# Peptides against a protein of PDB entry 8HF1: the designs that were tried, part 239

Target 1, 320 residues: chain A of PDB entry 8HF1
Amino acid sequence: NVMLYATKPTEVMVSFPHQEQVLTVTRLISAEIEKFYVSLDLMNIGVQPIRRSKSLQCLRDPSKKSFVKQLFNDFLYQMKEYGIYAASIAIISLIVEFDIKRRQAETLSVKLMHRTALTLCEKIRHLLVQKLQDMTYDDDDDNVNTEEVIMNFSTPKVQRFLMSLKVSFADKDPKDICCLVFVERRYTCKCIYGLLLNYIQSTPELRNVLTPQFMVGRNNISPDFESVLERKWQKSAIQQFRDGNANLMICSSVLEEGIDVQACNHVFILDPVKTFNMYVQSKGRARTTEAKFVLFTADKEREKTIQQIYQYRKAHNDIA

## One batch from the design tools (peptide; made by RFdiffusion4, then SolubleMPNN)

Design b2_p25_6_s3 (from b2_p25_6, 11 letters changed)
Fold by OpenDDE base, seed 3:
Structure b2_p25_6_s3 (fold): chain B 320 residues (1-320), chain A 25 residues (1-25)
Amino acid sequence: as target 1 above (320 residues)
Amino acid sequence: MEYVLVFNEDSDEIKEVPMEDFFAK
């Protein structure tokens, strides 16, 4: 019995500058969303037809407005944390969600609310795409999906992440790569997946090297609301990663759900590590020889993050 | 040059390494 001494991964911290540079377009989008929230608060949604008890209807209406606000707040967070290129991908997911909710609306008032949200999303999409096109000098090349555009319209965190991937994996054998990317929020998985697809396609050194997939954790919402499609997608994505048909997996909270993922040689934590469990579980996936465990931190949070890592290392050694 | 902070496995020491040198290995 060769006790495979589980080699500890090399722990690395990548720092990035905090850019306070708020683009004019980002300010405009934020102002339009705030105006929409004021209008949304004034909308009377509670006039549902008389058939079912008035009490149950009044309790459900705040939840519909709160859900709309949650999606736009998640979008604003993503635009701030990942940049306007990532935001151009994220807004499409909001458009799809609000169109589904508009079609499922039982009342004219609810239908109108989701229609107004859709109109705002289309305006935001136009503003984002226009800003991405402003860097293309050639009037004829509407292609906003170049390496240059992606890098220039991404936050310093995302720039450092993409640089780390390019240097690590340029011209490597796809079979030698098993990479995990952890993010905090479910919607970020899909957005970073879309960004990586475009980045890989625009980067010759990565086109035939990296094949990304994404997996989102189960909603704490009743398993009955997980669409059959989402469950099929998750199973397919995991299977592709196990079979080696995908070699980079983007995931949120997946490790807590007991998803059996193979030992990886690269683990990237794109968002701040908030819990000891997240640290241990994510680090525990970097199990190959010479595995790398990579953290990202803003320069202003560098010392605080170092101290947190020392605390987690100490706590892990006390349990082992 | 971009640098990364590499944590020592056996100590609380941190080493600064060029980003390209670290990820190219």
Scores: peptide ipSAE 0.603, ipTM 0.950, DockQ to the pose 0.829
Fold by OpenDDE base, seed 5:
Structure b2_p25_6_s3 (fold): chain B 320 residues (1-320), chain A 25 residues (1-25)
Amino acid sequence: as target 1 above (320 residues)
Amino acid sequence: MEYVLVFNEDSDEIKEVPMEDFFAK
């Protein structure tokens, strides 16, 4: 019985200062969204007919207002947790989604609601881009995607993450890299993917070394909103990662759904580990020799996180 | 210089290691 001692990954915690980026622009954006919520609550969009097939989402939000608020709340979360640069990417996803919904609107009132949301997103985009340009001497939009701008307008967590990637993978052979990055929210996968594309392109040592992809968990709320395009993208992204055409995969909750991902040498947990299952499943992907399992924590939460990791380690050893 | 906390595999011991030294390996 050769018990293949699956080499346990080296567990590492990266601490970062809890600086609330109290930028005037983030306060302005938050205030504009709150004003929009007041306006949205006053909008009469009528009773939407419950179509049988769309039943679960239509039952949860017959007014479609709560879904609009959810998207802006997810945006506000991303701006707070990942920074202004990440927010400038995240807002584009909202613009695309509200434009699709505006075109698909069955009533003039719903069309107007999505148009108003879209107008707010464009205003937010301009405020974000203008703030990114404050560090650039040139009015060229391409100049906001520099390593310096990305780093300066990212949260301390994201700064530490990007530095960890740069040090880990600078000038390495792409074939020797199998990296997973776990995030909590599906929309964060796409946001961090866009951020990494720009960061890799602006960082010569990572050009042609890292090829990122992203996977989102199945939307339990609306399998119908998984466009045929999103399902095709997910299947393609998984296949590219299996084939080695991508060597960094950003995931949300994917491992809990039984998606078979290969053994990796690096696993980054960018957001707090909330469950024992997530801990075991994500750590269980770091199976190569000298694999690294990296956690991120705010300095104020360091001791609490350490104690939580010890509890998870103990629970894992009691099952093994 | 930034440090990371490295957990021991076999104990509850934690060591501080420079970020660059840890990730360069």
Scores: peptide ipSAE 0.603, ipTM 0.950, DockQ to the pose 0.854
Fold by OpenDDE base, seed 2:
Structure b2_p25_6_s3 (fold): chain B 320 residues (1-320), chain A 25 residues (1-25)
Amino acid sequence: as target 1 above (320 residues)
Amino acid sequence: MEYVLVFNEDSDEIKEVPMEDFFAK
């Protein structure tokens, strides 16, 4: 019995300064969203008929206002955690969602609510894009998707993540790369995917090296809410990653135990590890002999995060 | 120069390593 000593991945912590991007634009956007919430609370959209589909009682705010607020709160989180460049990508997803909801609105009042939300999203998009353009000294090249713009308008966490990718994968063979990136939230997968596409395209050393894909974990929320399109996308994304047509996968949850994902040589945890299960399952994907398991922490939380990792390591060794 | 903290596999020791040196390997 050759006990294949499954070489444990090298655990690494990347620290970053906790700098809130104190940009006037972020304050303006936050104030506009807060003003919109006051307006939204005053909107009479009527009592929406609770279609008693038996199972989905809990999360359907009959007012649909909570869903609108959730999307903007998620956007504000992305802007804070990842920066204004990531926010410029995230806002497009809100625009698409509110346009769909506007078209699907059964009442004029609900249609107006989603239209007002959409108008705010367009205003936010213009404010973000204008701020990104302020760094392009040359008026002629409206290309806000340069390496410099992406880096300068990303949070220190995202900057360190992008630097880690660049150093790790510059001029490497794409076949030798199997990278997972874990994020906490579903919407962050698409945002970071869009950011990575633009970063890779603007970085010559990565352009033909990294091919990103994203998948959203199945939230245990009823499979009825996942669009057939989204399920098809997830299956296609996983298949591309298995076939080596994609070598970097962004995930919002631990891949369900049944998703046979290849042994990865890099696992990045972009957001804080909140649970032992997340730690074990994400670390368990870094299974190559030289696998790296990379965590990101704010300098202020470094000691607390180190202690938490030791607790997780101990607990893992006690179960193994 | 940016540093990363590398956890020892067998101990609670942490090694500080230059970021470029760690990820280039």
Scores: peptide ipSAE 0.605, ipTM 0.951, DockQ to the pose 0.818
Fold by OpenDDE base, seed 4:
Structure b2_p25_6_s3 (fold): chain B 320 residues (1-320), chain A 25 residues (1-25)
Amino acid sequence: as target 1 above (320 residues)
Amino acid sequence: MEYVLVFNEDSDEIKEVPMEDFFAK
């Protein structure tokens, strides 16, 4: 019985200033979404026939309005928590989703609703891209995907995360890296993945070092609603990470289903640790020698986060 | 200079370490 001494990871907290960068563009976008919600509430979409598929029918809002609002609320959260650059990636996901929903619309009223949402997303995208371009002094390089633009239009949390990655992994052997990044929401996985792809490509020290993947946790509602494509993507992403073809995996907290992921040397928690289970499961992935378990907290929440960590550590020691 | 808070493994002590120094190791 080799008691695998579970090497305790070094637990570290990165504080970041709570700068509500109240950019004029973020106010404009928020105001446009609020105006859209008012218009959406006035839309007569009619009652869509509830197709009784036998499996756990997500209460398909017969109007589908709640789903539209959810996507925009998720976008607003992304813009607030991760910044304008991440929002410029997030909005593309909304555009894709609303275009799919528009094409799948069974009624003209639903089609019009999704078209209106899509038009708003395009307007938001233009506002975001324009703001990203405002910092590119050189008119000739329309490339908003530079390290500088990414850093400057990311929240302090994301800036600290990217700095941590750069310092940790600059010019390292890709084989020596096994990194997990945990985020709360499924959509954030895709946004941070896109951000990291662009950041890595723009950062010479990381370009041949980090190969990111993302995994969207299973939708708790119905695995049947996961497209065959999404399931294939998840399986492929896990396999690439297991095979070492990817060395950074972005995961949502929905890793409740035992993703058999290898022991990692770095675990980053970008969002607040809300549960003891999340703490134990995520920290339990940092099992290599000299593994790092990295938390991010706003300065204003620093003390509260410290106390919560101590409570979790105590509770973990009482179970072990 | 940015600092990180490193938790002691065996105590409730916290050490402030420069971010660059911590992550470069």
Scores: peptide ipSAE 0.605, ipTM 0.951, DockQ to the pose 0.853

Design b2_p25_6_s4 (from b2_p25_6, 12 letters changed)
Fold by OpenDDE base, seed 3:
Structure b2_p25_6_s4 (fold): chain B 320 residues (1-320), chain A 25 residues (1-25)
Amino acid sequence: as target 1 above (320 residues)
Amino acid sequence: MEYVLVFDENSDKITEVPLEEFFSK
């Protein structure tokens, strides 16, 4: 029995500068969302038709407004943390969600609310796409999906992540790559997946090297609301990663759900590590020889992050 | 030049390494 001494991964922290430069377009989008929140608070949604008890209807209406606000708050977070390019992908997910909710609306008031949200999303999409096009000097090439555009309209965190991927995997054999990317939020998985697809396609050194997939954790919402489609997608994505048809997996909270993924040689944590369990579980996936465990931190949070890592390392050694 | 902080496996020592040098290995 060769005890495969599980080699510990090399732990690395990538620091990135905090960009204070709020683009004019980002300010405009934020202001339009705030105006929309004021209008949303004034909307009377509670006039549902009399058939079912008034008490149960009044309790459900705040939840519909809060859900709309949550999606826009998640979008604003994505735009701030990942940049304008990632925001251009994120807004499409909001459009799809609000169109579904508009079609499922049982009342005219709820239908109108989701329609107003959709109109705002289309305006935001136009502002984002226009800003991405402003860098293309050639009037004829509407292609906003170039390596240059992606890099220039991404936050320093995303730029450092993409640079790390390019240097690590340029002209490598796809079979030698098993990469995990962890993010905090479910919506970020889709945005980073879309960004990576476009980046890989625009980067010759990566086109036939990296094949990304994404997996979102189960909603704490009743398993009954997980669409049959989402469950099928998750199973397919995991299977593709196990079969080696995908070699980069983007995950949110997946490790807590007991999803068995293979040992990886690269683990990237794009968002701050908030818990000891997240640290141990994510680091525990970097099990190959010479595996790399990579954290990202803003320069202003560097010392705080170092101290957190030392605390987690100590706590892990005390349990092992 | 971009740098990364590499944590020593056996100590609390941190070393700064160029990003390109670290990820090219």
Scores: peptide ipSAE 0.626, ipTM 0.957, DockQ to the pose 0.814
Fold by OpenDDE base, seed 2:
Structure b2_p25_6_s4 (fold): chain B 320 residues (1-320), chain A 25 residues (1-25)
Amino acid sequence: as target 1 above (320 residues)
Amino acid sequence: MEYVLVFDENSDKITEVPLEEFFSK
C-alpha cells in the first residue's frame, strides 16, 4: 500500500492594506443610492397579489422593493470591496436586471419603480466611466480597459490578486494551469470575470495564457428560480473547464460535492473564509503536488485570520 | 516590495516571502 501522501497544498496568506477608496465619486454614488431608498420607501406600488406558490413564501417581498434594495446593496459592497473599476462592470448587471424587471412589470407603479432604479444605474455608470476616463491623459484613447486603469481603480485586495495571477501565469503553457477563484457572493463571480477578461486582454503576458470562466453555486434556494439559461451556462462553463478550454474558474460557493472538478494547482480565496466547510472543500481542490492555496486578508485582520487558519488546520487533522 | 505569509505544513511556523518570489516558483 503506497500511501500516496497526498501532498498538502502550500497555504499562503496575502495581506493587503485596508484602504477605502476615498473617492468623491464613491461618496456621490452612495449618497444617490441613499436618496433613492428614501424615494423608494415613499413609492406606493400597491399590494402585489401574493401568488401563493406554496414553496417560495419567504423571500418574495410582495413589494419587490427589498429586491431592488438588495441589488443596490450588493453593488455598494462590490464598489467597496473590489473598487470602482469592478463597480463599472457590476452596474451593467443591475441595468440588465432592472430592464428585465421593468419589461415584466404587471403594473404601471412597478414599471415606474424599476424605471427609476434603471435611471439611477445609468447615472452611476456615467459617474464611474467618467472617473475611469480621468486617468486617460490622452483624450483620444477612451480605452478605460488598460492594465493601468484596472490596477489603479481596484482595491488593494484586487491589486494583490491581479499581481499574484500575473507573476504566477506570465508566459506559462495554458494546459499546465488549473486555477480556482472562490468569492463569497454570486454577483461577484460575474464582476470578477468581467474584470479578469479586461485585465487579461490588456496584459500581453496573460492574453494567450489565461481563459477565465465563471459559475455560480446552486443556492439552496429553489431550483425554480434558476433560469434554464443559467443552468445551461453553468453546465457549459464546467464542461469548458473540464475540457481545458477554460483554465481559470471563478466560483461563489463550494462546488457541490458532485461536481468533479479536476485537481487544481492554484486555489485563490478572494474573500474571507467564513466556515470550516468552505476551508476544507476549497483546499481539497488544490490537489497537485505543488498546489498553492492562497488566502487574502486585510492587515488589520491578519492575526485573527492566522488564528482561524490554525483552528481549521487542527480541526481538519482531527477528522482526517 | 510586497510580501506573503507562507504557512509551514508541519508546524505553526510562518515565513514571510516576497510576493514575486513566491508566485514565480
Scores: peptide ipSAE 0.629, ipTM 0.957, DockQ to the pose 0.818
Fold by OpenDDE base, seed 5:
Structure b2_p25_6_s4 (fold): chain B 320 residues (1-320), chain A 25 residues (1-25)
Amino acid sequence: as target 1 above (320 residues)
Amino acid sequence: MEYVLVFDENSDKITEVPLEEFFSK
């Protein structure tokens, strides 16, 4: 009985200062969204007919207002957790989604609601881009995607993550890299993907070394909103990662759904580990020799995180 | 200089290691 001692990954915790980026621009954006919520609550969009096939989402938000608020709340979360630079990418996804919904609107009132949301997103985009340009001497939009701008307008968590990637993978052979990055939220996958594309492009040592992809968990709320395009993208992204055409994969909840991802040498958990299952499944992907399992925690939550990891380690050893 | 906390595999010991030193290996 050769018990293949699956080499346990090295578990590492990266702490970061809990600096609320109290930028005037983030306060302004938050205030504009709150004003919009007041306006949105006053909008009469009428009773939407419950179509049988769209029943679950229409039942949860017959007014379609809660979904609009959810998207802006997810944006506010991303701006707070990942920074202004990440927010500048995240807002584009909202613009695209509200434009699609505006075009698909069955009533003039719903069309107007999505148009108002879209107008707010464009205003937010301008405020974010203007703030990113404050560090650039040149008015060129391409100048906001530099390593310096990305780093300076990212949260301490993201700064530590990017530095960890740069040090880990600078000038390495792409074939020797298999990296997973776990995030909690679906929309964060795409946001961090866009951030990494720009960071890799601005960092010569990572150019042609890291090729990122992203996967989102199945949307339990609306399988119908998984456009045929999103499902095709997910299948393509998984296949590219299996084939080695991508060597860094950003995931949300994907491992809980039984998606078979190969053994990796690096696993980064950007958001707090909330469940024992997530801990075991994500750690269980770091199976190569000298694999690293990296957690991120705010300094104020360090001791709580350490105790949680010990509890998970103990529980894992009791099952093994 | 930024540090990371490295968990021991066989104990509840934690070691502080410079971030650059840890990830360069």
Scores: peptide ipSAE 0.624, ipTM 0.956, DockQ to the pose 0.840
Fold by OpenDDE base, seed 4:
Structure b2_p25_6_s4 (fold): chain B 320 residues (1-320), chain A 25 residues (1-25)
Amino acid sequence: as target 1 above (320 residues)
Amino acid sequence: MEYVLVFDENSDKITEVPLEEFFSK
């Protein structure tokens, strides 16, 4: 019985200033979304027939308005928590989703609703891209995907995360890296994945070092074609990470379903740890020698986060 | 200069370490 001494990871908290960067562009975008919600509430979409497919059909809002609002609320959250650069990636996901929903619309009214949402997303995208371009002094390099632009238009949280990655992994052997990044929401996985791809590509020290993947938690929703693709993607992403073809995995908190991921040397928690289970499961992935378990907290929540960590540590020691 | 808070493994002690210094190790 080799008691695998579970090496305790070094637990670290990165604090960041709660700068509500109240950029004029973020105010404009928020105001446009609010105006859209008013217009959306006035739209007569009619009652769509509830297709009773036998599986746990999430109550498809017969109006589909709630889903539209959810996507924009998720976008607003992304813009606030991760910044304008991440928002510029997030908006593309909304564009894709609304275009799919527009094409799948069974009624003209629903089609029009998704078209209106899509038009708003394009406007938001232009506002975001324009703001990203405002810092590119050289008119000739329209490339908004530079390290500088990514850093400057990311929240302090994301800046500290990217700095931590750069310092940790600059010029290292890819084989020595096994990194997990946890985020709360599924859409954030895709946004941070896109951000990291661009950041890694713009950062010479990381280009041949980090290969990111993302895993979206299982949508317990209907086994539609999208869910099959998502399941295939998840299996492929996990396999690539197991095989070492990817060395950084972005996961949503839905790792609750026992994703058998290898022991990692770095675990980053970008969002607040809300549950003891999340704490134990995520920390329990940092099992290599000298593994790092990294939390991010706003300065205003620092003390509360420290106390919560102590409570979780105590509770974990009482079970072990 | 950015700092990180390092939790002691065996106590409630926290040490503040420069971010670059911590992650370079």
Scores: peptide ipSAE 0.626, ipTM 0.958, DockQ to the pose 0.840

